# Peptides against a protein of PDB entry 3WG5: the designs that were tried, part 3

Target 1, 218 residues: chain A of PDB entry 3WG5
Amino acid sequence: LAKNIVYVAQIKGQITSYTYDQFDRYITIAEQDNAEAIIIELDTPGGRADAMMNIVQRIQQSKIPVIIYVYPPGASAASAGTYIALGSHLIAMAPGTSIGACRPILGYSQNGSIIEAPPKITNYFIAYIKSLAQESGRNATIAEEFITKDLSLTPEEALKYGVIEVVARDINELLKKSNGMKTKIPVNGRYVTLNFTNVEVRYLAPSFKDKLISYITD
Target 2, 218 residues: chain A of PDB entry 3WG5 as posed
Amino acid sequence: LAKNIVYVAQIKGQITSYTYDQFDRYITIAEQDNAEAIIIELDTPGGRADAMMNIVQRIQQSKIPVIIYVYPPGASAASAGTYIALGSHLIAMAPGTSIGACRPILGYSQNGSIIEAPPAITNYFIAYIKSLAQESGRNATIAEEFITKDLSLTPEEALKYGVIEVVARDINELLKKSNGMKTKIPVNGRYVTLNFTNVEVRYLAPSFKDKLISYITD

## One batch from the design tools (peptide; aimed at target 1 C102 I121, target 1 (a further copy) I121)

Design b1_p8_5_s3 (made by RFdiffusion4, then SolubleMPNN; from b1_p8_5, 5 letters changed)
Fold by OpenDDE base, seed 4:
Structure b1_p8_5_s3 (fold): chain B 218 residues (1-218), chain C 218 residues (1-218), chain A 8 residues (1-8)
Amino acid sequence: as target 1 above (218 residues)
Amino acid sequence: as target 1 above (218 residues)
Amino acid sequence: GIEPIELG
């Protein structure tokens, strides 16, 4: 029997318009091959709100499940990364990673201090992040607190509070644990049961452009 | 190797002081035998708030995991039953059951209409139910909506929204699915990993008194 | 003390 394919790709660094391009490219490749899923190994401190929203939309429009995997140990799905995770079909985290800290800001002042967003914007993102949590059947109260308390969670806490679905040390453990799980949002209008029996894992390399941009933003 | 024991008992009908006595008896029996867990097959339309709170406390004080299993198909953990479930170590539901509808009331008028609770009481129970959800790592937003929207969920919805942990058709499937899960609240101050390998299932029968009271309240 | 409230 032909093996089902699971793609794995890495997205690291600040969320920008270029990160959108990476998501788009990776998901498109996996879609073209009718992959069982694509796992995005995510490590981000956050980034731009507009790019984040576009990425969430691209994930939600995917023809296949997009699994956000906060990896490796030491990585985070911080700020914009949390939104992206909450907008995905399944969230996994490796031990020693973190998620949260979603308070929106206007940016950084010259001295490095945060320029606070006005309440209007903060409230907008509270509504937005709660909607993502609710739509994906995850803990919307915690999602709100990611903003209102600038909360950060461990994988164990996130799993406990119903924010994420899997804690796994590696891709193999992730596939094992998530096998048989339903996606937390629809794929093509339906909740899909993940089947990772007899799968081939295929890693996608960053393009030359991806590497260059990563180098510039790191 | 000596088999671990899992007790199964049924609690059906209105939540009253007698229901507390049933919980107390059943849990005590299981504690005395150092059971791996006790599963309470729950089917209730609700009942008294005071009895409910006492039951929640008794469950939380248990020396062993107390699993609330909304069973059989057609059963519900309605109103007070939802609170009890949220106060337990693990929630399971059978297909065709329901959970929710937690709006507090003062009672029923002569014509059968609901006497609404004043906002003060409603707000108290909103705070209470949210605390149960938060402490157990379940969706506190939905818990609130169980009151504010008088929301009822299917097992699939409840699982999806992070309200419950297991959907299972029977005890065997429940044991299988919950094997390896951690309790959602502590047992003796620690979160316990359920081990249902090589277990003996032992059913507890209602006492004569339990039967009599059930007959009176049904 | 909250009087006995019935939860529907």
Scores: peptide ipSAE 0.034, ipTM 0.273, DockQ to the pose 0.208
OpenDDE base, seeds 1, 2, 3, 5: peptide ipSAE 0.069, 0.073, 0.114, 0.057; ipTM 0.577, 0.595, 0.370, 0.536; seeds 1, 2, 3, 5 fail the geometry check

Design b1_p8_5_s4 (made by RFdiffusion4, then SolubleMPNN; from b1_p8_5, 5 letters changed)
Fold by OpenDDE base, seed 3:
Structure b1_p8_5_s4 (fold): chain B 218 residues (1-218), chain C 218 residues (1-218), chain A 8 residues (1-8)
Amino acid sequence: as target 1 above (218 residues)
Amino acid sequence: as target 1 above (218 residues)
Amino acid sequence: GIYPLELG
């Protein structure tokens, strides 16, 4: 029996291998407590592709729903963050946030200019992101355009175009609006209807290690 | 590194808890050998919903692609078999096979008549099968009609309407046609491009237990 | 700034 508990944790900053560890830790805690869901308040400008893919995998392997919440206002799920969102069980955005800008790059030159990815790699990620969208029943055309046009969307646009599921100002509104929604991808092989009736909200704090790493990458 | 091995196993008969064991055993063997894929030659008239759902879950948890192949000609993936197919990484059908007829029932009365499922249950399975279809990028409208209209399709129709991916006469043609295709759902969190170049085909035989159970249920 | 998806 699931506890009427919803975990909330924050992940902020660049997507790295350390970010993976944060996701893993938070999700594991929520799994162990048989939480109804975990909400990850995400604010990221992007990061590494490998870490991103690992995070997506970890989310998809979760035994409980993982909800990505682009929060607070002013935050973004940019680049890698968009992929992560599209790989999750539910996406919510707060007003004043953004999602998109997913064009892959090889890195930065010595002068700080972007080194473009070759077409083969770009096409790989187009296929990848479209798959994430399609498998979650989200807008695959827009997903592609996140790459091909470096498109970014407001929450209202993202909702309108079927990229995300919820626009919410805060956790309470998110819980209210998402109550009764079905996860966009399976949880342990089954689509889950979210139940946020009379739930306890439990906030997870970053570990000391998490804080340190976040500080280094900021 | 994956071995250039493709396993092929047969599952025939009613979907039961024992069928689950067969799926689990076969997939586990293929996983342990790090096979490129396993092809399940499926021929079923249907069976139990609980077993079906467990099988779907097991397939979705597979570390290797699980390909459902409705085979041989004259076979079907009826009722529960359709759900299983829609939950898999790739669906193929041989000519002269069928898929569909998914209306749930509670069972049979003493006189052998069907006991209809209540609307709530029927609607649950409509939502469920549509989810399977949508998450795999397959035709959700037809998936619904498998229930609401008790629709059955030929391979040609199923391919045409985007229910399945391949029509193939035999394993060799299946491998040829599916080579380079992307799985319709992720494998361990990632969509996989099938590689059937220069593969060894390895047939798995049913265990003694499998044979016995199959005999009892025939 | 936005960090595009960086390939390792």
Scores: peptide ipSAE 0.110, ipTM 0.323, DockQ to the pose 0.089
OpenDDE base, seeds 1, 2, 4, 5: peptide ipSAE 0.083, 0.106, 0.091, 0.095; ipTM 0.559, 0.579, 0.337, 0.568; seeds 1, 2 fail the geometry check

Design b1_p8_6 (made by RFdiffusion4)
Pose (drawn by RFdiffusion4):
Structure b1_p8_6 (pose): chain A 218 residues (1-218), chain B 218 residues (1-218), chain P 8 residues (1-8)
Amino acid sequence: as target 2 above (218 residues)
Amino acid sequence: as target 2 above (218 residues)
Amino acid sequence: GVIIPVVG
């Protein structure tokens, strides 16, 4: 009961309804165990807008800070993952990862051709991504360009431009650098200072169902 | 005189990429065997827009008539399934089935809440559903109300209002009543008269991949 | 891109 606990979970692949269930399951475990924070290792090339908006909402309502960590090296928080990141308490990127490219699309034709959205829906997602950035004090100008210019950024660029808060190689380095940082959004109405000294790290294994469903969608 | 081959397939559940694959697989089989028609027993609560548009497109390119049959009793062709029906060569409904209810939403939230669709998406789907109805000679005024009023119809109501062509209890009654009917959209440029005199019915089983994905869904 | 699933 008198411990400082950080949960670490993994989320890989297309952001879907099932991805929401994962976020909710992991975050719920951390909440019920009074964790200082949960670190989500995120690698997503794309996903659905409705599951992305539900995840952002679940993060906003989280009773503990949610740290989105674009990991491992070569991972991306592209498309839906970018919104999830902008909608969270802190963003960390591992070396060689990517963030951005969030243009909303109606989807993919028989060819694999891109089915663009009506111009106005592009404006809707611009307003939504600007809102997430402003609510978290992040660079909304660059966030808008994730859509309008299909802008993508490396870790160092994302840090310089004020989109993320940490560049870290691993969980330990993430804890060291983010220790003492305020969350970019509140936890239950209050901006919180992260206390990662003398912390127990607990890894949450992805279930059989997680790995299988992810593999199939792949 | 001649022996006419009719294929029958079942398509159930949410409309997704796998559903497009089912439509493509079943239709290709019927095309290669020079079938008079393929009948799809459709039961769907809704699904994704891109897959629905890809299915409508696949049906438009079909070298043989595609008859959408809302079957069994209790089944519906709601949301995305309505567009598939309106985009097909002939629509049949079994007693106690439903069609319509197509108001687009960005999706469902955590607590029963619904994420509203911006007006541009709504107007986009109004134009698209009116177009499918106009191209097939079906009631475009009523088709709009599938969206603007979330209108849903019984089989008897759907026939009366000119949205569908046949009300049938089974495959036997469907072939009997639809024999001699012209298709509502062309097959390769010409509107085909359906010849169901002297008919061999062939049932297509769902593949291993089909069964697995649906068991996981159940 | 972010796929808008557009459901009903």

Design b1_p8_6_s1 (made by RFdiffusion4, then SolubleMPNN; from b1_p8_6, 4 letters changed)
Fold by OpenDDE base, seed 1:
Structure b1_p8_6_s1 (fold): chain B 218 residues (1-218), chain C 218 residues (1-218), chain A 8 residues (1-8)
Amino acid sequence: as target 1 above (218 residues)
Amino acid sequence: as target 1 above (218 residues)
Amino acid sequence: GVEIEVLS
């Protein structure tokens, strides 16, 4: 039986292999304690595609619901962050945040210009992001436009278009609004109805390594 | 007039944007002192393509010869390291090192398997690596095979096939063997004859930031 | 964008 515990952890900065380690650690802790869910406060400008795909897979393999919460105000789930969100059991955003801008790139040139990805790569990620949207019952057309138009959305727009499930100002409002919602993807092969009635919120702190990596990558 | 100074610096680990910063810093110092050349002791398993391309460009923009030295024994210029080497003014390798394995990948899956790059990306990098080889008068056929066959070579093989210019056990032997050689690419629009007669060798230490990044990425 | 780290 799941405990009336909800974990909250923060992931900030570029999505890298180290970010995968953070996700893995956080989700594992919550799984071990049979938490009702884990909420990941996400603020990312993007990052590596491989790390992103691994994170999505880790979320999908989770024994508990993983909620991506684009937080705090001013934060974004840009690029890789959007994929991660679309691969999760529930997406929430705080007012003043953004999601999108998912066009794959090969990186940045010396002058700061974007190195364009070849069409085949772009098409691969179009298919991938659409699959995430479709599997989670979210707007696949908008998901595609996150790439094809490099589209970014506000929380209100994202909610309106069926990209995300919740707009919430804080954890308490998130818990309140998402209570009774069904996960958008399965947990252990079934869609779970979230139960956030009388829950204990536990915050997971970043490890020393997490802090160091964040410092270096920022 | 160039001073009879040769700088030696070390770059170890994954090729990232931070590695670019290291290259930039090291080359800039040597340029400012009007060094005869800078030798970069390189040991890398590979890394990011964008960072690699930026590093190659930085080397090509150098006001002094940049020599890539795969060192020490046991080191490699794998993947991105091969591109960097092929983009440099002179390549040296120590006995017991390797070069090659340049097939582009999208990364590693959770199980450690390689995520294959789509053919268009592979073809892009085939064209790119061949251009580096051709521009530097090195073996473009082997350069292509570094990708198409994921080929790795010993120093002796690489020298034999015209991929590299020098096999040297240490800095002193490198200086001796490369003295009087012509750079394989231009410096300020001209091919330079290296002059390592009666040179002062100056070692550049990694910065604190460099050390920290290395610690995190290793 | 998603930096496809084309790892080479």
Scores: peptide ipSAE 0.195, ipTM 0.677, DockQ to the pose 0.860; fails the geometry check
OpenDDE base, seeds 2, 3, 4, 5: peptide ipSAE 0.178, 0.157, 0.188, 0.108; ipTM 0.661, 0.625, 0.660, 0.634; seeds 2, 3, 4, 5 fail the geometry check

Design b1_p8_6_s2 (made by RFdiffusion4, then SolubleMPNN; from b1_p8_6, 6 letters changed)
Fold by OpenDDE base, seed 4:
Structure b1_p8_6_s2 (fold): chain B 218 residues (1-218), chain C 218 residues (1-218), chain A 8 residues (1-8)
Amino acid sequence: as target 1 above (218 residues)
Amino acid sequence: as target 1 above (218 residues)
Amino acid sequence: GVELEILS
């Protein structure tokens, strides 16, 4: 039986291979302890598509529910962060956060202008993001518009449109509101009803490497 | 008149936005001192396309010749490194190095398998790499094959096929062999004949940030 | 490969 333990970890900054390592480490720790769930406090402007896809896959392979929590206020799940969220077992957002802006780009020019992705890439990611939305029972139309319109949503909008599941100011409110919810994707082939009754919250600290990466990417 | 000064700097690891910053810093220093050239000792397995493109552009905008030197033995100008090299004023390689393997990928799966890029992306980079080769008077057919065949070349092969200009064991041999060569792309609209007669070699050290990034990416 | 950091 899963312990009434919920892990909380922060992932901030660009989505990179190092971010994948963070996700993997955090989820693994929580898996090893048979936690009820892990909450990832996410604040990202975006990042690498490959790392994003790997993170999504890692979440999907998790033996426990992975909750993406766009936190704190001022944070975003922008670009890659949206994909990660849509690939997770539950999405929560704090008031004053944002989600979306998922247009794939090849990058930024020296002048800071966006190098547009070829249509095929855009279409690939449209299909991908829609798949994530559909598989998680979230709004695939809005997911597509995260790309096609470069749409960004507030938590309230995201909730309203069925992109996310919870708006919460903090971990306690998140636990309270998500208690009894079913995961939006399966855990080990089953949709898990979250049990956050009398849970112990355990915070996972970033590793030295994590801190270093964060320092460099900021 | 350009001083008989040649700067040498090392860039190692993944090509990222930080790598761009390194290139920019190094080239800027050399520009400010009106150096005859800067040699970038490059060792990279690849990296980000956007950073790569920005680096190429930065090289192309350089007020001085930028020489990419795949060094030391065992180093590679793989993937993004090849593009950077092809965008440079001169390419040199040390024996025991490699260049090529330029297929664009979306990334690596969790199992380490390559996530193939959509054909449109591949075609985009084919066009791009061919353009770099053509503009620099280098072998565009081989450049294409760096993608289509995932071709990797030895220095001797690369020289033979007209991908690179110099095979050299060290900086001194590089300077000796490249002395009197014209840059493969213009500097301020002019093809510069390299003058490495009685040059002072000045080594640029990585910044703390550079060291940190290298440490993290290794 | 050139990791298209398709920056999403």
Scores: peptide ipSAE 0.127, ipTM 0.639, DockQ to the pose 0.870; fails the geometry check
OpenDDE base, seeds 1, 2, 3, 5: peptide ipSAE 0.102, 0.088, 0.058, 0.084; ipTM 0.618, 0.608, 0.578, 0.589; seeds 1, 2, 3, 5 fail the geometry check

Design b1_p8_6_s3 (made by RFdiffusion4, then SolubleMPNN; from b1_p8_6, 5 letters changed)
Fold by OpenDDE base, seed 3:
Structure b1_p8_6_s3 (fold): chain B 218 residues (1-218), chain C 218 residues (1-218), chain A 8 residues (1-8)
Amino acid sequence: as target 1 above (218 residues)
Amino acid sequence: as target 1 above (218 residues)
Amino acid sequence: GVELEVLS
């Protein structure tokens, strides 16, 4: 019997292998406790493609729903964050946040200019992001434009265009609005209807290691 | 690297706990060999609800696509078979087969008449079959009518109404038509595009135990 | 620009 528990954890900063470890740890805790869901408050400018893909895979392997919540106001799920969101069971955004800007890059030149990815790589990620959108029943056209046009959206636009599922000011509103929604991707092979009736919210804190790594990457 | 192998196995007769064992064994073999897919040639008049639900779960847990193929001509995926089909990654039917007739029963009276299930049970299975249809992007209205009207469909009707994905005369045509199709439910959390280009077809034989049980149940 | 570092 799933406990009426919802976990909330924060992930902030660049997407790296350490970020994967954070996702894995948080989701594992929630799985072990048979939580109704875990909400990840995400604020990221992007990061590594490999880590991002691993995170997406970890989310898809989750035994409980993983909700990506772009939070707080002023935060973004940019680049890698968008991919992660599109790979999740539900996307929510707070007002004043953004999502998108997914054009892959190879890095920065010595002068600080972006080194663009070759067409082959860009096309790979177009296919990948479209697959995430399609698999989750989200707007694949806009997903493509996150790359091709480097498009970024407000939460209201993202909701309107079917990129995300919820606009919510806080955790309580998120739980209220998402209650009864079906996950956009399956949980253990099945699409799950979220039940947030009379749930206990438990916040997970970063480990000491998480704090240290966050400090080093900032 | 997935081997370009497609397994084909036959399951015939009543759906029981032994049928679950057959599904499990066949799928496990295909998983271990990293097959592109397994095709189950299904011919069943129905069976037990518990076994059926377990089979659906086993299919949904599969690491490779499980294709239900109502075969040969004259066969049916009746009752429990319909649920199993709706729980699978792809449904194909041969011409001259049927699908549907899902009204739950409590059993047979001494005079051989059907003992109807009470409304509570019927409604449970309505909800269940609709969930399978919706989760697989298939026609939930027709799925409901498989119960409420005890509806049965031809393969042409089933295709037309969006209950199934393929009408095929044989394995070769099935592979040809399904090549490039996306699974209707995820495989290991992801919707998979089937690749049946230059595949080797391997037939799995029933075990001695399978043969014996089939003999006892027939 | 948001860096999706494609480690090639």
Scores: peptide ipSAE 0.061, ipTM 0.285, DockQ to the pose 0.110
OpenDDE base, seeds 1, 2, 4, 5: peptide ipSAE 0.164, 0.132, 0.086, 0.137; ipTM 0.644, 0.653, 0.592, 0.651; seeds 1, 2, 4, 5 fail the geometry check

Design b1_p8_6_s4 (made by RFdiffusion4, then SolubleMPNN; from b1_p8_6, 4 letters changed)
Fold by OpenDDE base, seed 2:
Structure b1_p8_6_s4 (fold): chain B 218 residues (1-218), chain C 218 residues (1-218), chain A 8 residues (1-8)
Amino acid sequence: as target 1 above (218 residues)
Amino acid sequence: as target 1 above (218 residues)
Amino acid sequence: GVEIPLLS
């Protein structure tokens, strides 16, 4: 019996193995409580590809809908964040946020220059990001261009192009607009119709460890 | 005027961007003091490819010889650690340590399974690791096998195969054995003959931040 | 061994 509960948690900063742990913890809590969904307020400049792929997998394995919400204004779902979003059940963005810039890199040189990924790696991630878009019924061409052109989009553009599903100023507007929408990927093999009628919003706080990690990575 | 000083610092744990910062800090201190060399006691199971490549680049740009010493007994230069070693001016290993196991992965699934890198990525790192071996006059065939066979070697094997230059039980033995050796790659465009006659050994401690990061990553 | 590519 699904509780009329929606969880909201924030994930901010670089995508690392610790970020995976945060996703796992948050989703697990929401799963255990049979929440209608969890909304992850995402603000990330990117991070590790491995952690990103694991996060995507964790979302895909979720027993409940995972909504990625690029929030607050000024936030981004850059690089790894875009992949995570494309791997999720629903993508929302706040005004003044961005999504895209997904070119894989091998790192930054000491001078801050980007170490380009070899074409083989780039092509792998092109295939991967396109698969995420296709599986979620989102714009695979734009997904590819997030890499090939290092494209970044506004919420309005992303909505227009079919990259995301919702533009919302806050959680309340997000719940209102997404109420009755179907997830873009299945939950336990089924596309779920979101029911946010008379839901209790529960905010999950970062653990002490999460706070410490964020402090160190900043 | 080179001081008769050798710095020793420890780098332990996962290779991350923070590990790069540690390498940079340690090498910079030793450079500023015109040390004869810095010895990095390395114990790592691996980590991020980007950080690894940056560390290699930082070592290659060093104004002084950077000696990677796989230490203490029980330690390893696994995966990223092997690349770092192969990118250094001299590799030493303590008895009971290991080097190798360099297969690139995209990460671990939630179940702990390895997410294999696509062949294109694997081939990139094969080319990269071979280049490091070739540039340093080390065994490029074994370097490749560190990936293709996920090969791990003992210090004695690594020495025999020409992967490393020194087997030493401690810093004193390392200094003794490496005294008069030429660096395997150039320092400022020149192969340096190490002079460890009557050197002062200075130990660099991790910063508070380094300690905190290690605590969080453990 | 873990060699993980980066997404910028």
Scores: peptide ipSAE 0.099, ipTM 0.613, DockQ to the pose 0.796
OpenDDE base, seeds 1, 3, 4, 5: peptide ipSAE 0.081, 0.100, 0.178, 0.125; ipTM 0.531, 0.585, 0.650, 0.566; seeds 1, 3, 4, 5 fail the geometry check

Design b1_p8_7 (made by RFdiffusion4)
Pose (drawn by RFdiffusion4):
Parts: structure tokens; C-alpha cells; sequence
Structure b1_p8_7 (pose): chain A 218 residues (1-218), chain B 218 residues (1-218), chain P 8 residues (1-8)
């Protein structure tokens, strides 16, 4: 009961309705165990807007800070993952990862051709991504360009431009650098200072169902 | 005189990429065997827009008539399934089935809440559903109300209002009543008269991949 | 890109 606990979970692949269930399951475990924070290792090339919005909402309502960590090296928080990142308490990127490219699309034709959205829906997602950035004090100008210019950024660029808060190789380095940082959004109405000194790290294994479903969608 | 071959397939659940694959697989089989028609027993609560548009497109390119049959009793062709029906060569409904209810939403939230569709998406789907109805000679005024009023129809109502062509209890009654009917859209440029005199019915079983995906869904 | 699933 008198411990400082950080949960670490993994989320890989297309952001779907099942991805929401994962976020909710992991975050719920951390909440019920009074965790200082949960670190989500995120690698997503794309996903659905509705599941992305539900995840952002679940993070906004989280009773503990949610740290989105674009990891491992080569991972991306592209498309839906970018919004999830902008909608969270803190963003960390591992070396060689990517963030951005968030243009909303109606989807993919028989060819694999891109089915673009009506111009106005592009404006809707611009307003939504600007809102997430402003609510978290992040660079909304660059966030808008994730859509309008299909802009993508390396870790160092994302840090310089004020989109993320940490560049870290691993969980330990992430804890060291983010220790003492305020969350970019509130936890239950209050902006919180992260206390990662003398912390117990607990890894949450992805279930059989997680790995299987992810593999199939792949 | 001649022996006419009719294929029958079942397509159930949410409309997704796997559903497009089912439509493509079943239709290709019927095309290669020079079938008179393929009948799809459709039961769907809704699904994704891109897959629905890809299915409508696949049906437009079909070298043989595709008959959408809302079957069994209790089934529906709601949301995305309505567009598939309106985009097909002939629509049949079994007693106690439903069609319509197509108001687009960005999706469902955590607590029963619904994420509203911006007006541009709504107007986009109004134009699209009116277009499918106009191209097939079905009631475009009523088709719009599938969206603007979330209108849903019984089989008897759907026939009366000119949205569908046949009300049938089974495959036997469907072939009997639809024999001699012209298709509502062309097959390779010409509107085909359906010949169901002297008919061999062939049932297509769902593949291993079909069954697995649906068991996981159940 | 973010796929808009557009559902009903």
C-alpha cells in the first residue's frame, strides 16, 4: 500500500475497437492498483477514428497519468496513434521512431488507392487535433501540419518543435528523464508532478487474445 | 429449355474488409461457372464505409446478377447493408426482416453515447444513397429518409414504397417470384432478364477463414 | 491516414 508503482503495457498494430478494450483493461489495472503512472509502449501505423476518439476520452478520464511511449526503435505513432499521443499526459519517443501523418481518409479502394475525405471533414479533424494540442499545451501549428502537410517527425524534431516531452532509449531512461515533470493534462482536475524515484516497474503481458487478434488484423 | 445455375451464399455480421473478401470470393466463383445469378443471404447490423463502397463497386463490376436477400427472418440490412442492397441487381426480403436505418455516425462512445457525424459526412451519404437509388430505379425519396429520419422498413413496406423487388420466405419462392424480372442495374452494360426456369441451386460454404473470424466475433 | 469508419 506504500509503494510507488509504474505499469508498462504494449500496444501494437491497427487502432480498432479491440485496441480500446486493451487501453481500458491496462489503464483499469493501473488505476485499481493506485499506480503512479502507466507507460504505454505504442507502435501503430494506422487505425479507426472512432476507437481513437474513445481511447483519447478514456485517457482524459484516467485516474492515473498515461505516458505514451513510441517504442521500440522503428515504431511509429502515425495516423490514429498521433491523436492518442497528443491526447495524453506525456509523450516519449525512442530513437528512430516517428510521429505524424494524420490526414483523415474515408479508406481504401479495391486498388489500394486512397479514398480521400470531403474537404470539410479534413477541417473537422484539424479542429480536433488543434484542440488536443492546445489542451495539452503542445504545438498546435505543427499538429495541424500532421494533417495538411502529411507531416511526420523524428524524436529530436518532435522535441524541438514542442510536440513531445521526452526522448528516451528505454523505460529506465524514460523514468529518469520524466521524473519531476508535470503532466500536460490534468489527472482528476489537477496537474500532477511525476514521482519516479524508488519506483517499482511492473510489465503487463499482452494476452493470447491480444497477440492473436493483432496478428490477424496484420 | 436450358439449365440455369444459381449460387447461394451467406454473409453475416458487421461489414468489414473480410466481408468484401467474402463478396469477392463468392461472386468470382459464380462468374467462372457462368451462373445465372448469385443470391446473397445477408444479415448485417452495419459496418465500415470503405468496405461497403468496395462491395457496391464489386457488385457493379459483376459479370452476373447479384441478388441481395435479407434472410433469415429477424435479419436486417441496416446501415452499411442498406447501401449494398440498393447497389445490387435485385433485392429480396424474408418476412420479419428489416432494411434502412442509415444515419451515419463517427461511432459509439464508452457509455452508450454516440459520436455525431459532421454535416458534410451526412450530406455526402445522402447524395450517395440517393444516387444508388436513382441508378437502380428505387425510391430515392425514401432512401434519403433512411438517413434523415433513421427510417427502417418492413419487407411489405419496402416493396410498397419501391425500395425492393421481392418478398419471399425461402430460396424456392424467391426464384419463383423473381423469374422473368429484369435486373435493376446492368450486368456488363445490359439489363438482364432473369431466367429461373429449370434451376440448379448450389450453396456455397464459408471458408475456414470465414468461420474463424466470425467465431472470434461471436 | 486515420480511417473514418463511418458507421450507423
Amino acid sequence: as target 2 above (218 residues)
Amino acid sequence: as target 2 above (218 residues)
Amino acid sequence: GVVIPVVG

Design b1_p8_7_s1 (made by RFdiffusion4, then SolubleMPNN; from b1_p8_7, 5 letters changed; failed a check: a repeat of another design)
Amino acid sequence: GVILEVIS

